# Ledger of designs, part 18: peptides against a protein of PDB entry 6UG1

Target 1, 304 residues: chain A of PDB entry 6UG1
Amino acid sequence: SNEERKRRKYFHMLYLVCLMVHGFIRNEWINSKRLSRKLSNLVPEKVFELLHPQKDEELPLRSTRKLLDGLKKCMELWQKHWKITKKYDNVGLYMRTWKEIEMSANNKRKFKTLKRSDFLRAVSKGHGDPDISVQGFVAMLRACNVNARLIMSCQPPDFTNMKIDTSLNGNNAYKDMVKYPIFWCEVWDKFSKKWITVDPVNLKTIEQVRLHSKLAPKGVACCERNMLRYVIAYDRKYGCRDVTRRYAQWMNSKVRKRRITKDDFGEKWFRKVITALHHRKRTKIDDYEDQYFFQRDESEGIPD
Target 2, 301 residues: chain A of PDB entry 6UG1 as posed
Amino acid sequence: SNEERKRRKYFHMLYLVCLMVHGFIRNEWINSKRLSRKLSNLVPEKVFELLHPQKDEELPLRSTRKLLDGLKKCMELWQKHWKITKKYDNEGLYMRTWKEIEMSANNKRKFKTLKRSDFLRAVSKGHGDPDISVQGFVAMLRACNVNARLIMSCQPPDFTNMKIDTSLNAYKDMVKYPIFWCEVWDKFSKKWITVDPVNLKTIEQVRLHSKLAPKGVACCERNMLRYVIAYDRKYGCRDVTRRYAQWMNSKVRKRRITKDDFGEKWFRKVITALHHRKRTKIDDYEDQYFFRRDESEGIPD

## One batch from the design tools (peptide; made by RFdiffusion4, then SolubleMPNN)

Design b1_p9_7_s1 (from b1_p9_7, 3 letters changed)
Fold by OpenDDE base, seed 5:
Structure b1_p9_7_s1 (fold): chain B 304 residues (1-304), chain A 9 residues (1-9)
Amino acid sequence: as target 1 above (304 residues)
Amino acid sequence: NIFKEILEE
């Protein structure tokens, strides 16, 4: 019905705000001074120097290469620190079906909310799910004075899916679900004036994304619980930005159709949400990023 | 505000 379409749209909006607020809170937690002091001790001076290379005036690419090597070594150090990777309880922050949402509303299952103290302990011990691990990695880079962003791929229920029964076939569902991450890192390269993508936990990859990312879900089974729609960046200064354009090859033709921002009302609403979570002034880094997004939009074109 | 706007519509 038209009513059910409206209900699913509003529920999607509410769920999206809750996810974005969750990302904001986790971004505050990883700025903990106590955690920062502990995690900085994991990074040797030689690796710290690679993270902060001098500008090579002859060939700026040499400075970028040092930064990339430093980030690779940080991923290796993080892997040694992380002792226990827990499976997600149920589906974690991956996309739920409409049926699962309805069933969960009927079952008063107390969501065990992870407290700040429990999170800080989990990161310090190296014991937790992949999301906690990625968040801890961002905290370690920030402890080394690196301009690292926490990236969250928000997975609200698909309001474009009007099927009543959205049951997923169970057995291979977890492996397909976790094939691509929900959380990752970005690091600002001051030499190339670009964000570097870092997945320290899942794919264990570093990318300089131009047109496409390895972190973008591919295949029907992987996209059932992980749809690239809302990739939100949280920086160390409590900035909040939509960076979906970086990771979406087909933003205009495919991704936009599955976002609340497909219409003017949704665009205005989503801009209000971003603005409410954005607690810093604009910087030259934002100008370079917006220029990159503009070039990507021109290169994709407007779908007919 | 944003939550109120979503709940009041």
Scores: peptide ipSAE 0.017, ipTM 0.647, DockQ to the pose 0.357
Fold by OpenDDE base, seed 3:
Structure b1_p9_7_s1 (fold): chain B 304 residues (1-304), chain A 9 residues (1-9)
Amino acid sequence: as target 1 above (304 residues)
Amino acid sequence: NIFKEILEE
């Protein structure tokens, strides 16, 4: 019905705001001074120097290579620190079906909200789910004065799915769900004027994304609970930016159709949400990023 | 507040 379509759209909007606020809160927790002091001790001076290379005036690429090597070593150090990767409770922050949402409304399952103190302890001990691990990795890089962003792929229920029963066929194993991450890291490369993508936990990869990312879900089974639609970046200065364009190869032709921003009302609404979560002034880094997004939109073209 | 302002428009 038209009523059910409206209901699913509004519920998607509410759920999306809750997810984006969750990301904002986790980003604030990452900025803990106590945690920063503890995590800085995990990074040897030699690795710190690689994270902060001098600018090579002859070949800036040499400086980028040092930064990439430093980030690789930080991933290795993080793997040594992290002792226990817990499985998600149920599906974690991966996408729920409409049936699962309706069933959960009837069952007041107390979502055990992780307290700030418990989060800081989990990161400090190296014990937690993959999301906590990624968030802790971002905290470690920030402790080393690296301009690292927390990235969140927000997974609200699919308001474009109008099926009554949205039950996933039992073949969607936990393995397929967690094949691609929900949280990752970006690091600013001041030499190339680009963001470097870092997945320290799931795929354990570093990318300089041009047209497509390895972090973008591929295949039917993986996309059932992980649809790339809202990739939100949270920086160390409490900036909030939509960076979906970086990771979406087909933003205009495919991704936009599954976003609330497909219409003018949704675009205005989503801009208000981003503005409410963006607590810093614009910088030259934002200008370089917007220029990159513009070039990506031009290169994709208008969908036929 | 943020939720109310964003959803009540």
Scores: peptide ipSAE 0.021, ipTM 0.664, DockQ to the pose 0.861; fails the geometry check
Fold by OpenDDE base, seed 4:
Structure b1_p9_7_s1 (fold): chain B 304 residues (1-304), chain A 9 residues (1-9)
Amino acid sequence: as target 1 above (304 residues)
Amino acid sequence: NIFKEILEE
């Protein structure tokens, strides 16, 4: 019905705001001074120097290569620190079906809300789910004065799915769900004027994304609980930016149709949400990023 | 409160 379509759209919007606020809160927690002091001790001086290379005036790419090597070593150090990766309770922050949402509304399941103190302890001990691990990795890089962003792929229920029964066909194995991350890191490369993508936990990869990312979900089974629609970046200064364009090959032709921003009302609303979560002034880094997004839109073309 | 600001506009 038209009413059910409206209900699903509104519920999608509410759920999206809750996810984006969750990302904001986690981004605040990883700025803990106590945690920063502890995590900086994991990074030896030689690795710190690689994270902060001098500018090579002859070949700036040499400086980028040092930074990439430093980030690789940080990922290795993080794996040594992290002792226990817990499985998600249920589906974690992966996408739920409408049926699962309706069933959960009837069951007052106490969502175990992780407190700030418990989060800081989990990161400090190296015990937690993959999301906590990624968030802790971002905290470690920030402790080393690296301009690292927390990235969150927000997974609200699909309001474009109007099927009554949205049960997933078959036992989508936990493996298919977690094949691609929900949280990752980006690091600013001051030499190339680009963001470097870092997945320290899931795929254990470092990428300089051009047109495609390994972090973009591929295949039917993986996309059922992880649809790339809202990739939100949270920086160390409490900036909030939509970076979906980086990771979406087909933003205009495919991804936009599955976003609330498919119409003018949804675009205005989503802009208000981003603005409310963006607590810093614009910088030259934002200008370079917007220029990159513009070039990616031109390169994709307007869908006929 | 981010929720109030988003809902009141």
Scores: peptide ipSAE 0.019, ipTM 0.663, DockQ to the pose 0.508
Fold by OpenDDE base, seed 1:
Structure b1_p9_7_s1 (fold): chain B 304 residues (1-304), chain A 9 residues (1-9)
Amino acid sequence: as target 1 above (304 residues)
Amino acid sequence: NIFKEILEE
């Protein structure tokens, strides 16, 4: 019905805001000065120097290569620090079906809310789920004065799915679900004027995204609970930006159709949400990023 | 409050 379509759209919007606020809160927690002091001790001086290379005026690419090597070593150090990777409780922050949402509303299951103190302890000990691990890695880079963003792929229920039963088939659902991350890191490369993508936990990869990312879900099974639609970046200064364009190869042709921003009302609403979560002034880094997104939109073209 | 503004539209 038209009413059910409206209800699912509204619930998608509400759920998306809750996810984006969750990302904002986690981004605040990883700015903890106490945590920063502990995590800086994990990075030896030689690795710190690689994270902060001098600008090579002859070949700026040499400076980028040093930064990439520093980030690789930081990933290795992080793996040594992280002792226990817990499985997600149920589906974590991956996408729920409409049926699962309806069933969960009927089940008074107390969501175990992780407190700030418990989060900081988990990161400090190296014990937690993959999301906590990624968030801790971002905290470690920030502790080393690296301009690192927390990236969150927000997974609200699919309001474009009007099926009554959206039950996912089969027990293999967990392996397929966790094949691609929900949280990752971006690091600003001041030499190339680009964001570097870092997945320290799942794929353990560093990439300089040009046209496509390795972190973008590929295949039907993994896309059931991880649909790339809302990739939100949270910086150390409480900036909030939509960076979906970086990771979406087919933003205009495919991804936009699955976003609330497919219509003018949804676009205006989503801009209000981003603005409300964006607590810093614009910088030249934002100008370079917007220029990159513009070039990506032009190169994709208008869908026929 | 973001939540109020979203619920009042």
Scores: peptide ipSAE 0.019, ipTM 0.661, DockQ to the pose 0.673

Design b1_p9_7_s2 (from b1_p9_7, 4 letters changed)
Fold by OpenDDE base, seed 5:
Structure b1_p9_7_s2 (fold): chain B 304 residues (1-304), chain A 9 residues (1-9)
Amino acid sequence: as target 1 above (304 residues)
Amino acid sequence: SLFDEILAE
């Protein structure tokens, strides 16, 4: 019905705000001074120097290479720190079906909300799910004075799916669900004036995204619980930015159709949400990022 | 609030 379409749109909006607020809270928790002091001790001086290379005036690419090498060594150090990767409880923060949402509303499942103290303990011990691990990795880089962002791929239910029964045909193997991450890291390269993408836990990859990312879900089974639609960046200064354009090859033709921002009302509403979560002034880094997004929109063109 | 705008419709 038209009513069910409205209901699913509103529930998608509410769920998206809850996810974005969750990302904001986790971003605040990883700024803990107590955690920072513990995690800085994991990074030896030689690796710290690679994270903070001098500017090579002759070949700025040499400085970028040192930073990339420092980030690679930080991923190795993080793997040594992390002792226990827990499976997600059910689907974690991956996308739920509408049927799963309706069933969960009927079942008073006491969601054990992870407290800040429990999170800080989990990161300090190296015990937790992949999301806690990525968040801890961002905290370690921030403890080393690196301009690292927490990235969250928000997975609200698909309001464009109007099927009554949205049960997935078969138990999508946990392996297919977790094939691509929900959380990752970005690091500012002050030499190239670009964000470097880092997945320290899932794919264990570092990339300089130009046209496409390895972190973008591919294949039907993977996309059922992980649709790239709302990739939100949380920085160390409580900035909040939509960075979906970086990771979406086909933003205009495919991704936009699955976002609340497909219409003017949804665009204005989503801008209000971003503004409410953005607690810093604009910087020259934001100008370079917006210029990159503009060039990506021009290069994609208008969808046929 | 943004929540009140979502809940009031």
Scores: peptide ipSAE 0.021, ipTM 0.681, DockQ to the pose 0.345
Fold by OpenDDE base, seed 3:
Structure b1_p9_7_s2 (fold): chain B 304 residues (1-304), chain A 9 residues (1-9)
Amino acid sequence: as target 1 above (304 residues)
Amino acid sequence: SLFDEILAE
């Protein structure tokens, strides 16, 4: 019905705000001065120097290569620190079906909220789910004065799915769900004027995204609980930015149709949510990023 | 998760 379409759209919007606020809160927690002091001790001086290379005036690419090597070594150090990767309870922050949402509304499950103190202890001990691990990795890079962003792929229920029964075919193994991350890191390369993508936990990869990312879900089974629609970046200065364009190869043709921003009302609403979560002034880094997104929109073209 | 809490209210 038209009413059910309105209900699903509204619930998608509410869910999206809750996820974006969750990312904002986690981004505050990883700025903990106590955690920062502890995590900086995991990074040897030689690795710190690689994270802060001098500008090579002859070949700026040499400086980028040093930064990439430093980030690789930080991933290796992080793997040594992280002792226990817990499975998610149920589906974690992956996408729920409409049936799962309806069943959850009927069952007052007391979900145990992870308190700030418990989060800081989990990161400090190296014990937690993959999301906590990624968040802790971002905290470690920030402790080393690296301009690292927390990236969150927000997974609200698909308001474009109008099926009554949205049960997943029983073969969607936990393995297919967790094949691609929900959280990752971006690091600012001051030499190339680009964001470097870092997945320290899931795929254990570093990439300089041009047209497509390795972190973008591929295949039907993986996309059922992880649809790339809202990739939100949280920086160390409490900036909040939509960076979906980086990771979406087909933003205009495919991704936009599954976003609330497909219409003017949704675009204006989503801009208000981003603005409410963006607590810093604009910088030249934002200008370079917006220029990159513009070039990506031009290169994709308008879908026929 | 925070989401599971908001759905449980």
Scores: peptide ipSAE 0.023, ipTM 0.714, DockQ to the pose 0.070
Fold by OpenDDE base, seed 2:
Structure b1_p9_7_s2 (fold): chain B 304 residues (1-304), chain A 9 residues (1-9)
Amino acid sequence: as target 1 above (304 residues)
Amino acid sequence: SLFDEILAE
């Protein structure tokens, strides 16, 4: 019905705000001074020096290579620190079906909220789910004065799915769900004027995204619970930015159709949500990023 | 999950 369409759109919007607020809160928690002091001790001086290379005036690419090597070593150090990767409770922050939402509303399962103290303890011990691990990795880089962002791929239910029964046609294995991350890291490369993508936990990869990312979900089974629609970046200064354009190869042709921002009302609403979560002034880094997004929009073109 | 809390309120 038209009413069900409105209900699903509204619920998608509410859920999206809650996910974005969750990302904001986790981004605040990883700025903990106590956690920072502990995590900085995981990074030896030689690795710290690689994270902060001098500018090579002859070949700036040499400085970028040092930073990339430093980030690789930080991923290795993080794997040594992390002792226990817990499975997600049910689907974690991956996308639920509408049927699962209806069933969960009826089942008042007392979900235990992870308190800030428990989060800090989990990161500090190296015990937690993959999201906690990624968030802790971002905290470690921030403890080393690296300009690292927490990235969250927000997975609200698909309001464009109007099926009454939205049950998945099969037992989408937990492995297919977790094949691609929900949380990852970006690091600012001051030499190339670009964000470096770092997945320290899932794919264990570092990439300089040009047209597409390895972190973008591919294949039906993976996309059932992980649709690239709202990739939100949270920086150390409480900046909040939509960075979906980086990771979406087909933003205009495919991704936009699955976003609330497909219409002017949704665009204005989503801009208000971003603005409410953006607690810093604009910087020259934002100018370089917006220029990159502009070039990506021009290169994709307008879908016919 | 946070989601299940938001739906339980």
Scores: peptide ipSAE 0.022, ipTM 0.713, DockQ to the pose 0.069
Fold by OpenDDE base, seed 4:
Structure b1_p9_7_s2 (fold): chain B 304 residues (1-304), chain A 9 residues (1-9)
Amino acid sequence: as target 1 above (304 residues)
Amino acid sequence: SLFDEILAE
């Protein structure tokens, strides 16, 4: 019905804001001075120097290569720190079906919200789910004065799915769900004027994204619980930015049709949400990023 | 709340 369409759109919007606020709160928690002091001790001086290379005036790419090597070593150090990767409880922050939402509304399952103290303890001990691990990795880089962003792929229920039964085929194994991350890191490369993508936990990869990312879900089974629609970046200064364009190859032709921003109302609404979560002034880094997004829109072309 | 501000418009 038209009513069910409106209800699903509204619930998608509500769920999206809850996810974006969750990302904001986690981004605040990883700025903990107490955690920062502990995590900085995991990074040896030689690795710190690689994270902060001098500018090579002849070949800026040499400085970028040092930064990339420093980030690789940080991933290795993080793997040594992280002792226990817990499985997600149920589906974690991956996408739920409408049926799962309806069934969960009837069952007052108290989502056991992790407290700040428990999060800080989990990161300090190296014990937690993959999301806590990624968030802790971002905290370690920030402790080393690296301009690292927490990235969150927000997975609200698909308001474009109007099927009554949205049950996934029973073969949607936990392995297919977790094949691609929900949280990752971006690091500002001051030499190339680009964001470097870092997945320290899932794929254990570092990328300089040009046209496509390895972190973008591929295949039907993986996309059922992980649809690339809302990739939100949270920086150390409480900036909030939509960075979906980086990771979406087909933003205009495919991804936009699955976003609330497919219409002017949804675009205006989503801009208000981003603005409310954006607690810093614009910087030259934002200008370089917006220029990159513009070039990516031109390169995709207008969908026929 | 942030929710109330975003939904009250």
Scores: peptide ipSAE 0.022, ipTM 0.690, DockQ to the pose 0.611

Design b1_p9_7_s3 (from b1_p9_7, 4 letters changed)
Fold by OpenDDE base, seed 4:
Structure b1_p9_7_s3 (fold): chain B 304 residues (1-304), chain A 9 residues (1-9)
Amino acid sequence: as target 1 above (304 residues)
Amino acid sequence: SLFQKILEE
């Protein structure tokens, strides 16, 4: 019905705001001074020097290569720190079906909200789910004065799916779900004027995204619970930015149709949400990023 | 709440 379409759209919007606020709160928690002091001790001086290379004026790429090597070593150090990767309770922050939402409305499932103290303890001990691990990795890089962002792929229920039963038949549903991350890291490369993508936990990869990312879900089974639609970046200064354009190859032709921003009302509303979560002034880094997004929009073209 | 502020604006 038209009513059910409206209900699903409104519920998608509400759920999206809750996810984006969750990302904001986690980004605040990883700025803990107490956690920073503990995590800085995991990084030896030689690795710190690689994270902060001098500008090579002859070949800026040499400086980028040092930074990439430093980030690789940080991922290795993080793997040594992290002792226990817990499975997600149910689906974690992956996408729920409409049926699962309806069933959860009837069941007063106390979502066990992790307290800030418990989060800080989990990161300090190296015990937690993959999301806590990624968030802790971002905290370690920030403790080393690296301009690292927390990235969150927000998974609200699909308001474009009007099927009544959206049950997922998969025996391997969990394995397919966790194949791609929900949280990752970006690091600012001051030499190339680009964000470097870092997945320290899931795929254990570092990439300089051009047209596509390895972190973008591929295949029907993986996309059932992880649909790339809202990739939100949270920086150390409480900036909030939509970085979906980086990770979406087909933003204009495919991804936009599945976003609330498909219409002018949804675009204006989503911009209000981003603005409310963006607590810093604009910088030259934002200018370089917006220029990159513009070039990516031009290179994709307007879908006919 | 931040949510209320976003709905009221």
Scores: peptide ipSAE 0.021, ipTM 0.660, DockQ to the pose 0.410
Fold by OpenDDE base, seed 5:
Structure b1_p9_7_s3 (fold): chain B 304 residues (1-304), chain A 9 residues (1-9)
Amino acid sequence: as target 1 above (304 residues)
Amino acid sequence: SLFQKILEE
């Protein structure tokens, strides 16, 4: 019905705000001074120097290569720190079906909210789910004075899916779900004027995204619980930015159709949400990023 | 809360 379409759109918006606020809170928690002091001790001086290379005036690419090597070594150090990777309870922050949402509303399951103290302890011990691990990795880089962003791929229920029963009947559903991450890291390269993408936990990869990312979900089964629609970046200064354009090859032709921003009302609403979560002034880094997004938009073209 | 303001607008 038209009413059910409106209800699903509204619930999608509500759920999206809850996810974006969750990302904001986790981004605040990883700025903990107590955690920073502990995690800085995991990074040897030689690795710290690689994270902060001098500018090579002859070949700026040499400085970028040092930064990339430093980030690789940080991923290796993080793997040594992390002792226990817990499975997600149910689906974690991956996309729920409409049926699962309805069943969860009927079952007053006490959502055990992880407290800040429990999170800080989990990161310090190296015990937790993959999301806690990624968030801890971002905290370690920030402890080393690296301009690292927490990235969150927000997975609200698909308001474009009007099927009543959306139950996923598959034994491999968990493996397909966790094939691609929900959280990752970006690091600012001051030499190339670009964000470097880092997945320290899932794919264990570093990339300089040009047209497409390895972190973008591929295949029907993987996309059932992980749809690239709202990739939100949270920086160390409480900036909040939509960076979906980086990771979406087909933003205009495919991704936009599944976003609330497909219409002017949704675009204005989503801009208000971003603005409310953005607590810093604009910088030259934002100008370089917006220029990159503009070039990516022009290169995709307008969908026919 | 920010959440209430976004829902009430």
Scores: peptide ipSAE 0.020, ipTM 0.661, DockQ to the pose 0.613
Fold by OpenDDE base, seed 3:
Structure b1_p9_7_s3 (fold): chain B 304 residues (1-304), chain A 9 residues (1-9)
Amino acid sequence: as target 1 above (304 residues)
Amino acid sequence: SLFQKILEE
């Protein structure tokens, strides 16, 4: 019905804001001075120097290579620190079906909200789910004065799915759900003037994304609970930016149709949400990023 | 709430 379509759209918007606020809160928690002091001790001086290379005036790419090597070593150090990767409770922050949402409304399952103190302890001990691990990795890089962003792929329920029963086919195993991450890291490369993508936990990869990312879900089974639609970046200065364009190969042709921003009302609304979560002034880094997104939109073209 | 203002505007 038209009423069910409106209800699902509204619930998608509500759920999306809750997810984006969750990302904002986690980004605040990883700025903890107490945590920063502990995590900086995990990074030896030689690795710190690689994270902060001098600009090579002859070949700036040499400086980028040092930074990439430093990030690789930080990923290896993080794996040594992290002792226990817990499975998610149910589906974690992966996408729920409409049926699962309706059933959960009837069952007042107290989602045990992790307290700030428990989060800081989990990161310090190296015990937690993959999301806590990624968030802790971002905290470690920030402790080393690296301009690292927390990235969140927000998974609200699909308001474009109008099926009554949205039960997943029994083949969607936990392994297919967690094949691609929900949280990852980006690091600013001041030499190339680009963001470097880092997945320290799931795929254990470092990328300089051009047209596509390995972090973008592929295949039906993986996309059932992980649809790339809202990739939000949270920086150390409480900036909030939509970076979906980086990770979406087909932003205009495919991804936009699954976003609230498909219409003018949804675009204006989503811009208000981003603005409310963006607590810093614009910088030259934002200018370079917007220029990159513009070039990516021109290169994709308008869908026929 | 700020949330209600964002949804109602």
Scores: peptide ipSAE 0.022, ipTM 0.655, DockQ to the pose 0.828
Fold by OpenDDE base, seed 2:
Structure b1_p9_7_s3 (fold): chain B 304 residues (1-304), chain A 9 residues (1-9)
Amino acid sequence: as target 1 above (304 residues)
Amino acid sequence: SLFQKILEE
């Protein structure tokens, strides 16, 4: 019905805001001075030097290579620090079906909200789910004065799915769900003027995204609970940016159709949400990023 | 998560 379409759109919007606020709060928590002091001690001086290479004036690529090596070593150090990876409770922050949402509204499951103190303890001990681990990794890089962003792929329910029953069938639902991350890291490369993508926990990969990312979900089963639609970047200065364009190969042809921003009302609304979560002034880094997004939009073209 | 609270209210 038209009413069910409106209800699902509204619930998607509400859910999206809650996810984006969650990302914002986690981004604040990882800026903890107490956590920073503890995590900086995990990084030896030689690795710190690689994270902060001198600019090679002859070949800036040499400086980028040092940074990439430093980030690789940080991932290795992080794996040594992290002792216990907990499974998600149910689906964590992966996408729920409409049926699961309806059933969860009826079942008052007291989900224990992780308190800030518990989060900081979890990161410090190296005990927690993959999201806590990624967030802790971003905190470690920030503790080393690296310009690292927390990236969140927001998974609101699919308002374009108008099926009455949206039950997911499959024995491997959890494995397929966790195949791709919800949280990852980006690091600013001041030499190449680009963001480096870092997944320290799930795929354990570093990439310089050009056309597509390895972190973009592929295959029907993986996309059931992880649809690339809203990739939000939270920086150390409480900036909030939509970086979906980086990770979406087919932003205009495929991704836009599944976003609230498919229409002018949704675009204006989503811009207001981003603006409300963006607590810093624009920088030259944002200019370089917007130029990259522009070039990516031109290269994709407008779908006929 | 805060999110789970909002879905349960």
Scores: peptide ipSAE 0.019, ipTM 0.664, DockQ to the pose 0.074

